# Designs tried in a protein design run: peptides against a protein of PDB entry 1LOE. Part 91

Target 1, 181 residues: chain A of PDB entry 1LOE
Amino acid sequence: TETTSFSITKFGPDQQNLIFQGDGYTTKERLTLTKAVRNTVGRALYSSPIHIWDSKTGNVANFVTSFTFVIDAPNSYNVADGFTFFIAPVDTKPQTGGGYLGVFNSKDYDKTSQTVAVEFDTFYNTAWDPSNGDRHIGIDVNSIKSINTKSWKLQNGKEANVVIAFNAATNVLTVSLTYPN
Target 2, 181 residues: chain A of PDB entry 1LOE as posed
Amino acid sequence: TETTSFSITKFGPDQQNLIFQGDGYTTKERLTLTKAVRNTVGRALYSSPIHIWDSKTGNVANFVTSFTFVIDAPNSYNVADGFTFFIAPVDTKPQTGGGYLGVFNSKDYDKTSQTVAVEFDTFYNTAWDPSNGDRHIGIDVNSIKSINTKSWALQNGKEANVVIAFNAATNVLTVSLTYPN

## One batch from the design tools (peptide; made by RFdiffusion4, then SolubleMPNN)

Design b2_p23_7_s2 (from b2_p23_7, 8 letters changed)
Fold by OpenDDE base, seed 2:
Structure b2_p23_7_s2 (fold): chain B 181 residues (1-181), chain A 23 residues (1-23)
Amino acid sequence: as target 1 above (181 residues)
Amino acid sequence: GADTVYNLSHTFSKEEFKAAVAE
């Protein structure tokens, strides 16, 4: 199988192969997706097409992406919805409502979305988030309600190193978030 | 000190994967 890798360590204003949607923008060193308020939506898309699944042959490709993010919130109890890495059809547009992370359009499962997402969710939505109310990392498959979650303690203002990998041989999507200490 | 690491995974079934992605 093929492996497609995306390693992004810098998000300058002249960053190549990025398409911004919504509130997304870059500084000289960072990619900013949202304001630190609820219901804002920002997206950045990698503009190069990738082949994850070939519907004609059934072949599946590996992929690995790595990036660093920072969440800055002036108040730990007043944080936006977080952000999402996702794989979706190239013609997708930002969806309304920050609670849907700009990816989904309802609380219901929707196979037509054809979206796999990794959410880094900093706001508790009672209707679908884990009932413990923890900030969490989630894997979403065509649904804002994560198929799997991990409680995550946000380190405000700290850089988190993320690796998201899909192994085609095992059909496993893996998310790793590291706060260096 | 040691890094703080969070790991999460999901194993797709064949049909689930097909429903999730397209080309």
Scores: peptide ipSAE 0.529, ipTM 0.903, DockQ to the pose 0.829
Fold by OpenDDE base, seed 5:
Structure b2_p23_7_s2 (fold): chain B 181 residues (1-181), chain A 23 residues (1-23)
Amino acid sequence: as target 1 above (181 residues)
Amino acid sequence: GADTVYNLSHTFSKEEFKAAVAE
């Protein structure tokens, strides 16, 4: 197909721990989030909430998650907005699509969103993205404007292995993306 | 055939993280 798509591998179609929102669906062992149509939103939520912070005890939990994704684009110079991994309230609903990746609504900090995201951003939005125009990995806290970014060279059609970890002892969120070979 | 690796991190303050993920 000539349609750009974003897929996450190793998600079976019968997995019971996935809640689909918007355009998200699974085929084979891949989760398809969206096609190359701006403002579309595909989301998948884990059905089992994770208690990262316990309001009663104040304890903070460690977490580690890993996944593999593939970006398939007919033209490496013509790619959609990208996708994101995020942590948000259990009753979260899809937000603004396109450059906001369905997770945020503004570049302004909004504590009411209660959302932390790791973006894999393939489209340059002048209003908030790094000025060099590079595709990038970003860490987002209550805003689509990343608190930190890393320039990232997309390898079209290739599997990227991602590990996202939070260490509660150090309060460090770490993102690692690997193109194997 | 070497791997290509990208790393990124952020250190949260306790208050910042709680504000973002509190339930």
Scores: peptide ipSAE 0.534, ipTM 0.901, DockQ to the pose 0.634
Fold by OpenDDE base, seed 4:
Structure b2_p23_7_s2 (fold): chain B 181 residues (1-181), chain A 23 residues (1-23)
Amino acid sequence: as target 1 above (181 residues)
Amino acid sequence: GADTVYNLSHTFSKEEFKAAVAE
């Protein structure tokens, strides 16, 4: 059984501007995205629309987000699919679960998805994941097949601090994951 | 011990980014 629980710390029940989809919910200290069952989908959205790109002016906004997550897996070699941070259309609904992380529906590029995601992928899907089989951080554009990846060793039960930033001047998306020691 | 840090980045073309995001 690939029972794995995912939570993001510092998300209380009174967290502002959160919309929960699927199995997502909050405790006093954490946002839980899944009930540790494979192929389930838990998502949280910021309810206020963010104008990342203005089609009229061409202006692109910088953004920085940070969060802390914990993955608890009874078996460190048999975990669920992972989770993702994403930017998608305002009316986005949960997409395909499991290996698609509830955000995408295909390994093929689909411009209609209009979704950029940073995945923290704990399960090897042979159809699209890096061939080395490593758990990884990935950047996904309109496809679950990442355009870039970084091998990542999960520290089970440990808090990981994540910073995701986009620099509009350079068009660079950066992801930093830190396990404090 | 020291912190364990993982970094990943991607440089988008303007066209790629615009195709991927919505207002």
Scores: peptide ipSAE 0.512, ipTM 0.882, DockQ to the pose 0.671
Fold by OpenDDE base, seed 1:
Structure b2_p23_7_s2 (fold): chain B 181 residues (1-181), chain A 23 residues (1-23)
Amino acid sequence: as target 1 above (181 residues)
Amino acid sequence: GADTVYNLSHTFSKEEFKAAVAE
């Protein structure tokens, strides 16, 4: 089984392997997807083609990505919706913003979306988020309603290191978020 | 002190994952 892996350690304004959509932009230090307000949409797409699932052969590849993010909200008690890492068709366009994170349009499962996302969700949406109201990490498949979640305490302004991996042999998608001390 | 670590996983059926990600 083949493995697709990439890591972005520097976000420059001239990054040619990124395609920006919506409000997304970069500085030499950071990638900014959205402003710290609700209902804005910013996306950055990895522009190099990847083949997680090959429709011709049916093969599934391993996948690993790592990145660092910072959420720096002016009010830690009222943070915007958060952000998401996602895998979607190459011609994907921004979808519904706000609680849908610009990636989905419904809490109903829609296989035509062909989108898997890992959300770092900082806002409680009553209609689909875990009922405990916690900020959470979620795995989303063709729906903003996560198939699995884990409560997550945002450390506002702190760097989080993320590793997302799919193991094709076990069919396991793993997410690891670390706040280094 | 120690790092703060969060782990989350999901096991897909092969067909479920294929439906989720497509070329």
Scores: peptide ipSAE 0.526, ipTM 0.888, DockQ to the pose 0.845

Design b2_p23_7_s3 (from b2_p23_7, 11 letters changed)
Fold by OpenDDE base, seed 5:
Structure b2_p23_7_s3 (fold): chain B 181 residues (1-181), chain A 23 residues (1-23)
Amino acid sequence: as target 1 above (181 residues)
Amino acid sequence: GAPQVYNLSQTFSKEEFISAVAE
């Protein structure tokens, strides 16, 4: 097929802990977020909120999440905008699609969004992306304009293993992407 | 092929991170 799609593996179709928004759905134990149409928005939320911050004690929790994703595109030069992992308020709604990845609405910092995201960005947006034009991994805080990026060579059709961890003792957010083969 | 690994990290102030993710 010529349809570009972004899928996350190991998400069963009958998993009860997923809430789907927009175009998101699961088939064959994969979560499909979007097709080649740039302005589509596919989102999946964990149904059980994670208490990262305790308002009474002020303590911040450690967390680690892992997943596997595949980007399927007709060719390596014609890919959609990418996808993102994010942490946001429990009542979050889909935001602007396309280059904003359904999570943000502006390149300007907006504290009211209360969103931290890790983007896997496959499309160069001149207005906010790194000037070298590389596909990249980015860390986003309340803005689609990443505060830090890493150039990333997309392996079309190959499984990428991702680990995202936050260490509360050091206040370090770490992203690791591996193509094992 | 050989495995390829990409790493990215960011250090936050405690206040900055809490402000971003607080309910």
Scores: peptide ipSAE 0.487, ipTM 0.868, DockQ to the pose 0.614
Fold by OpenDDE base, seed 2:
Structure b2_p23_7_s3 (fold): chain B 181 residues (1-181), chain A 23 residues (1-23)
Amino acid sequence: as target 1 above (181 residues)
Amino acid sequence: GAPQVYNLSQTFSKEEFISAVAE
């Protein structure tokens, strides 16, 4: 199967392969998606088309993406909603409501969104987030309510290295987040 | 200090994944 890889280590203001939507912007070394307040939405799209599914053969491709992010909030107990990596149709637009991470438009399952997302969720939404209230990594399929979650201890201001991979042979989506220090 | 590693995985059926991402 085909493998498509994305390795993003620098997010300079002159990055040509990013399409910004909402509140997303770059500094010399960082991509900032949201302000440190609730209900803000920002996202950046990789501008190059990728072939995830081949309609002729029905095969799906492997993909691997790696990136580094920082969540820097003045108060560890007053953090925005987090951010999301997602795969969706190229014509998608940011959705309203920070609680939906700019990807979804309701708390209900919606197959028409055609979205697989990995959320790094720093705010507890009682209606759909895991009841333990932990900050978490989640895998979302057409719904803000994750089909699988992992409690994640945010290290405020620290760089997290993320690898998201899909293995088409096993049909496994894997998320790895590492704080190296 | 020691690295903090968080892993999460999800297995899809072929049909589930295609249905989710197909354009």
Scores: peptide ipSAE 0.468, ipTM 0.859, DockQ to the pose 0.816
Fold by OpenDDE base, seed 4:
Structure b2_p23_7_s3 (fold): chain B 181 residues (1-181), chain A 23 residues (1-23)
Amino acid sequence: as target 1 above (181 residues)
Amino acid sequence: GAPQVYNLSQTFSKEEFISAVAE
């Protein structure tokens, strides 16, 4: 059984501008995205649209986001699929669950998805994940098959601090994950 | 234990990024 729970700390029940989809909910201190069952989907969206790109001027906005997460897995070698941070259309709905992380529907590039994601992938999907089988951080553009990945060793039950930033001047998306202890 | 840090970055062309996220 691949029973794994995922939570993001510092998301209380009064968190502003959050829309919950699927199994997502908050406790006093955490945002929980899944009920520890494989193939379930839990998502949280910011309710206010973000103007990342101005079609008139062509300008792209900088953005920085930070959060902490904890993964609790009874079996460190048999966990669920992981979770993701993503940018998608305002009216986005949950997509395919499981290995697709509720964000994508295909390993093939699909421009109609209009989705860029950072995945924290804890399960090896032979069809699209890096062949080394490592848990990994991935950058996904309109496909669950990452365009770039970084091997990542999960520390079960420990808080990970994440910073995701996009620099519009250089067009660089950066992801930093830290286990401080 | 010692801190564990994982970094990943990706450079996009302006056109690539816009085409991916434009609404």
Scores: peptide ipSAE 0.485, ipTM 0.864, DockQ to the pose 0.619
Fold by OpenDDE base, seed 3:
Structure b2_p23_7_s3 (fold): chain B 181 residues (1-181), chain A 23 residues (1-23)
Amino acid sequence: as target 1 above (181 residues)
Amino acid sequence: GAPQVYNLSQTFSKEEFISAVAE
């Protein structure tokens, strides 16, 4: 089984393997998706399509993605929606609805979105987020309502190292977030 | 302090995963 892996550690203004959509841009070798304001959308796509599923063979690829992110909110008690890593069709467009992390367009399951996402959600949406109100990591399949979540304590302004991997042999998607100290 | 680690995993059926990501 083929393994697809990508890691972007530096973001330059001339990054050729990224397609910026919405308000996404690069500064100081970082990708900035949005500021800490709700109802704003910025995102970046990996410009080279990857084949997770081979329709000819039926095989599913392994993949591993690693990245580092920083949420630097001016008010740690009033943080915007957060961000998400996602896999979606190549013609995917930004979604502008507030609370949907720029990926989804409704609170309902929509199989036509063909999107798997890992959200790092910093804002509690009563309608679909876990009832404990915690900031959380979520795994989303065609819906903003996560099928699985993990409470996550945001360290404002600190780098978080993330590894997202799919093991095709076991069909397990794993997310690991580490704040190194 | 010590590193803080958060882990989350999800198991899919092969059919479920393919349905989600197939184009």
Scores: peptide ipSAE 0.467, ipTM 0.862, DockQ to the pose 0.812

Design b2_p23_7_s4 (from b2_p23_7, 7 letters changed)
Fold by OpenDDE base, seed 2:
Structure b2_p23_7_s4 (fold): chain B 181 residues (1-181), chain A 23 residues (1-23)
Amino acid sequence: as target 1 above (181 residues)
Amino acid sequence: GADTVYTLSHTFSKEEFKAAVAE
């Protein structure tokens, strides 16, 4: 089984192979997706085509991606909806609702979206987020309502190292977030 | 000190995966 690997450790202004949509932009060291206000949407797409599932052959590929992110919330943590990593059709466009993380367009399951997303969600949306109100990591399958979630204590301003891996042999998507200490 | 680590996973069924990530 093939493995497609994406390792991004630097997000400079001249970062290659990124397509920016919405409010997404880069600084000298960071990729910034949104402003610290609600209902803003920013996205960055890895421009290299990937093959996860071949409908003709049925073959499924492994993939691994790693990146580092920082969330700055100087006052309260209700500044934005967070951000998401996602796999979707190449012609995908940012969606209008900030609460949908720029990926989805409704609160309902929609298989036509063909999207798997990993959300790092910092804003509690009563309609679909876990009722405990915790900031959370979520895995989304064609729906803003996560199929699985993990309570996550945001360390404000601290770099988080993320690894997202799909094992084709087991059909397991794994997300790991590490705050080095 | 020790790192703070969060891990989350999901196991896709065959049909679920096809619906999610088809090409």
Scores: peptide ipSAE 0.527, ipTM 0.899, DockQ to the pose 0.840
Fold by OpenDDE base, seed 4:
Order: sequence, then C-alpha cells, then structure tokens
Structure b2_p23_7_s4 (fold): chain B 181 residues (1-181), chain A 23 residues (1-23)
Amino acid sequence: as target 1 above (181 residues)
Amino acid sequence: GADTVYTLSHTFSKEEFKAAVAE
C-alpha cells in the first residue's frame, strides 16, 4: 500500500502547491485562514493530486500529514469556530462557514459530500457539538457532527504541532496534537 | 514541564471510509 505524506512546517507567500479559497492567505511565516470572526471561510487546498483510494482496485493508501498552527484569539472565551484539515473531491468549493468550518453544510450525514475532516473546533455549537461545551478535536465524515471527539484545551497564541495519520491496513485515523513545552 | 498531548483515533469501516473519500 502506498503512502502519501506531506508536511507543512512553514507557510509563506511562495508556498507551493497551495490553493487559497475564501479569506485564506499567507504571510512570511503563517497561513492565515480566517480572522477570528464568525461565518468567515478561509481554506487552503493541497494542489498536488493525491489518491487516497483507487476506485478501480479498491486499494486505500496510507497517509500522514503534519502541520503547525497557532490560534490568536481576541478573547480566550469568545473565539471563532476553529479550523479543519479535510479531504474532499478535487473540485471542492468552500461550503458553509461558521460552525460548519467551510467544509460541510449540515449536521445530517450527507454521502454526497465525500468529505473527511479533522476539526479543531473552538466554538460550541449546541446543535451538534459535544454537550460538555469543550473545545475539541473531532473527526467528521460527511457531516459537521463529529463521529468522534476529544476535549482539547486551547493554548492561545501557542504553536500546536499536529500529526494526522491514516493506516489503510487497519482503517484507523489517528490525530495527535502537541503543545511543546 | 512535559509536552501537552492530545490524541484521537477512529476506526472506519471500509464502507464508511469509501463513502467519504473519492479518488
């Protein structure tokens, strides 16, 4: 089984293989997807074609991606909706913003979405988020309502290192977020 | 101090994954 791996350690204006959608842009050192405002959408797509699974053979590829993010929230208790890493069809366009993170349009399962996402959700949406109200990491399949979540304490302004890996042999998607100390 | 680490995993059924991922 083939493995697709990509890592983004530095975002800059000359970053290759990125397609910006919505409010997404780069500075010398950061990729900025959105301002901390509700209902805005900023997306960055990895423009190099990758095959997660082959429709003809049914083979699924392993993949690993890593990146670092910083959330600078104007108010630690009133932040935007967060952001997401996602896999979607090649012709994907920004979807509903705000709580839908620009990736989904409904809390109801929609197979036509063909989207898997890892959300880093900083805002509690009563309609679909875990009832404890915690900021959380979520795995989303064709819906903004996560199939699995993990409570996550945002360290405002601090760099978080993320690794997302999929093991095709076991069908396990693993997300790790580390705040170095 | 030690790093702060959060880990989340999910096991997909093949059908579930294929339904969500396109070539």
Scores: peptide ipSAE 0.513, ipTM 0.883, DockQ to the pose 0.880
Fold by OpenDDE base, seed 5:
Structure b2_p23_7_s4 (fold): chain B 181 residues (1-181), chain A 23 residues (1-23)
Amino acid sequence: as target 1 above (181 residues)
Amino acid sequence: GADTVYTLSHTFSKEEFKAAVAE
């Protein structure tokens, strides 16, 4: 196709536990989030909220999320802003699009956001992205400005297998992205 | 024919994480 898009595979069109916001929709077995148009927002929320932290007991839960995504761009040098996996309050609504990935509104830390995100950022935003200009994986806490990043070479049109895991015992969030052979 | 793997990690303080994901 001639249109740049971001898709997550293995999501069926009849999957009942997804709530779509903005431009998000499913076709075949893929979730399409957005096209290569700046400021557009496509989001999908899991309809069943998970309890990461229990306010009464103070217990923190482990979690592991696995998914496969594909970035299809007509040119590897002409892509959109990227996409993100995130955890936010159940009543969350789409935020600022474009470089903010529909999840945040500022590079300044905002505790009221209550959002943790893993970004797969394909566009360099001078104001907050790593100065080397590389596409990158980032971990975001209440801000689009990542607390940690890793340079990542996009393989256009290829499936990337992602595992995001939080270990409650160590308080470590780990992101693994694999391009199979 | 080898896989390409990227790994990124962050260690949260309990206070920071709870503030971010509290119900």
Scores: peptide ipSAE 0.529, ipTM 0.898, DockQ to the pose 0.627
Fold by OpenDDE base, seed 1:
Structure b2_p23_7_s4 (fold): chain B 181 residues (1-181), chain A 23 residues (1-23)
Amino acid sequence: as target 1 above (181 residues)
Amino acid sequence: GADTVYTLSHTFSKEEFKAAVAE
């Protein structure tokens, strides 16, 4: 089983391996996907082909990615929907914004979406988010309604280090978020 | 102080994962 790994440490405006969709843009230090308000959509796609699932052979590859993000909301008590890391078909286009994070269109499972996402969700959507109302990390499969979640306390303006890994031998997707201190 | 760490995992059925990430 092969392993696909990548890490993005620089987000220059001319980053060749990123394809921007919607409102996404970069500075030398940061990747900005959305404004700090709801209903905006920005996406950045890794432009290199990734074959996690090979339809020809049926093989599943290992996968690991790491990145750092900052959510800097003007009002920590009224934050936008958050953002997501996702894997989708290479020709994917932005989907529904707001609570759907630009990645999904429904809380109903839709296998044609072919999308796995890790959401860092900062806004409670009553229709599908965990009932406790907590900001959360979620794993989404073909639906904005997460198949698994964990409560997460946003540290506004602080850098979070994320590692997302899939182990093909065990079929386990693992998300780790660390606020260094 | 100590780092703040959050970990979340999910185990997929193989078929479910394939359906989710198929090319």
Scores: peptide ipSAE 0.532, ipTM 0.892, DockQ to the pose 0.829

Design b2_p23_8_s1 (from b2_p23_8, 6 letters changed)
Fold by OpenDDE base, seed 4:
Structure b2_p23_8_s1 (fold): chain B 181 residues (1-181), chain A 23 residues (1-23)
Amino acid sequence: as target 1 above (181 residues)
Amino acid sequence: SISFSAVLSDSNAKSTFFADIFG
């Protein structure tokens, strides 16, 4: 089977394998997606297409990705909308910002979006977020309205370690988040 | 730590999710 692997441990200003969209940029060896304000969209794409689905065979790849992120906010309760890890078509462009996280445009399922995302949502949007109002991580399929969510207590300024795994045989996407420090 | 999962729905039971999304 075909295997594609890549790793970026530090993000430099001369990063060649990333496509920046919107307000995304690198600084201090970090990838910064947005400023601490709402209605901004910052995205970074891996510049080389990843072959997840083989049109000839119909095979779908398993994948595991891991990353670390930090959300800095003036205080633990005053953050923006959060961010998302997503898989989308190679020609994807930034979508609606704010609560849509720059990845979606609707809470209604839209197959033409062709986007799967794991959201790390720090702002409660009444129209689609879990009613408890908790910050949460969510699994999104062609909609900003998650198919499943898990409450998540943000540790402001702390590094969170995330692992996202997809099993093609079962179609199960698993998300794990820890604060190791 | 937090861990959770979801089954990504297929529009076609005879295909895989990503085939439905990207096919």
Scores: peptide ipSAE 0.398, ipTM 0.783, DockQ to the pose 0.143
Fold by OpenDDE base, seed 1:
Formats: C-alpha cells, sequence, structure tokens
Structure b2_p23_8_s1 (fold): chain B 181 residues (1-181), chain A 23 residues (1-23)
C-alpha cells in the first residue's frame, strides 16, 4: 500500500507546492481563484503528482480531501459561476470558463478529458444543469454535465466545510458540505 | 448539512475506466 498526504493550513504568496493558473493566486492566507469578474478563469494545482491508479496492478487508491471555502459575491442573487475541485492529468491547462468552470469543454462525455470534478455550481446553465434551477453540488466525470447532483443553499460570505472521499473498493465518490457557523 | 455520492463508472470495466482517467 501507498499513502500520499498533504495539508495547507494557510496560503502564502510563495506556496511551493501549488501551481497557479489564470487568475489564481494567494492573498491574506486565502486561495483566490477569481475576482467577481465574469468570464475569468483561475486555478490552483497541487504541484506533486498523486498516484491514484497503478498501471502495473490496476489498483486504484482511496483518497480523502477536505477544505473550506467562502463565496463572497457582491450580489447574492446573481452569482456566477461557482468553483470546482478536480483531479486531472499533471499537464492540465485551463479549459473553458464560465459555466464550464475552467475545467471542461463539453456536456458530452469525453474520456480524453481525463478529469473528475466536484462542482460547486452557483449558476444555472440550461443546457446541462438540473432543470429545477437550484444551485447545486455536482459530481462530474469527463463532462460538465454531472453524473449526480445535490441541491445546495449558498450562504454568501459564510465558510463552508467540504469533505470529498473516494472508496476504491466500491468505486463511490462521496461529497459532504457543512456550514458550521 | 449535505451529503451525496456517485459511482464513478462508464461502459468499460473499472480498471479500464481508471486507466482512461488516471493512466
Amino acid sequence: as target 1 above (181 residues)
Amino acid sequence: SISFSAVLSDSNAKSTFFADIFG
């Protein structure tokens, strides 16, 4: 067995284990992906590759990640587009912005994307989002169109705690979100 | 509090699926 772990309790401007793409940067111990400007893309990547799949044995690793986030939108009634946690190839580059969250380019399944993501989606895109129009959390596999979603009541300016866990034995990805305060 | 899950799979075997994503 093999275990890879990392933890960042605060973000500094010179984080050596992060790669910033687009508008992503650190400020005041926070990771900022974008400012409240439409059509921007900001990303941050863990700089060290994580071994999830063993090509020799075919084994897949379990993983658990946790983080906190705050969405602080100037207008709580008009928030676009949210953000995403994702796993992608080490040479990944920013993809289509806006509703694609800088991670995908299509609502059609595309295995060449090689991306698994958890979206925290604050904007309803009629072409692929759940028809109820709710803000939602989605699990995305090689497509911006989620394989499963859960309605999510955004608390603007409040800190949310997230846990994302993958069980390799069951092939189940679990997402949990809590507003503790 | 929100919690939900999904099975990560496609039409291929599990090992093939993860090879496509993480290989």
Scores: peptide ipSAE 0.404, ipTM 0.801, DockQ to the pose 0.129
Fold by OpenDDE base, seed 2:
Structure b2_p23_8_s1 (fold): chain B 181 residues (1-181), chain A 23 residues (1-23)
Amino acid sequence: as target 1 above (181 residues)
Amino acid sequence: SISFSAVLSDSNAKSTFFADIFG
């Protein structure tokens, strides 16, 4: 049995178990993904690899993650794209294409990406986002074009609680977002 | 804050979800 677990309540100035990419950094015990400017991408990776899929046996890990976040997006037109929680190969690098959330680089399915992401999308990209233009949660598999989405009513500047769980037996990825206050 | 836990064992199911992604 292989178990990987970690918990970070306060993000330190030199968080040892995170690898920062792009503009990602910590400040005031928070993880901040981007600078408050246009055209910025930042990521943070857990520093140790996780064995989530065994190519020999086909076994897949059960996993659960929970986190809190705050987004400032007072409108739908003059704001950034949002962010993701993602799982990718250990040599993953940030992607700089606009609208791709620093994770993907195409709306076309690309098996070589080997990346799954849960997106919290605050900007409507006409080419791939749901046509209703709503802010949304999406599940992205090897593409920025989500395989499934759900409208999400953002509470601007408020702390959201997220739980993402995968059950290998049912083959279901569950995403929950709530505002406790 | 963030927490994460993953458990992979021989008794885990053989899910096609990640097989389709990483296979």
Scores: peptide ipSAE 0.568, ipTM 0.919, DockQ to the pose 0.870
Fold by OpenDDE base, seed 5:
Structure b2_p23_8_s1 (fold): chain B 181 residues (1-181), chain A 23 residues (1-23)
Amino acid sequence: as target 1 above (181 residues)
Amino acid sequence: SISFSAVLSDSNAKSTFFADIFG
């Protein structure tokens, strides 16, 4: 049995196990993905490939990831597009920015994307977001148009705790978010 | 708090979603 684990509790400027793409950077022990400017894309990748699928046995691993995030929006009613947690091929590069969150290029299903993401979407895009216009959490499979969403009330400036769990036996991805304070 | 789930691919399929990505 193979087990891989990693933890980053404080982000430093010399973080060796992160690869920064675009405008991603670290400051004051935080990982900052984007500035409050439209069309900016910042990404951070774990530098070591994760073995999720075993080609010899065909087995797929379960995984659980947890993190905390803060969105500091200058205006609670005029925010950027949000951010996303994603899993993609090792050679992944930044994709379309803005509403595509730097991870996707289409609202249509694109199997060549080979990307699964959990979006924390703070901006309503008429073309693909839920029609109620709510800020939401979405599970995205090879498309910026989520396969499932949940309305989410952003607490500006407060820490949110997120847990994302994947069950390989059922192919179910579960997302939970809590504002503990 | 919020909690919700989604099936990434058909659980009855011979291949899993991640197998398709990394295979």
Scores: peptide ipSAE 0.400, ipTM 0.804, DockQ to the pose 0.126

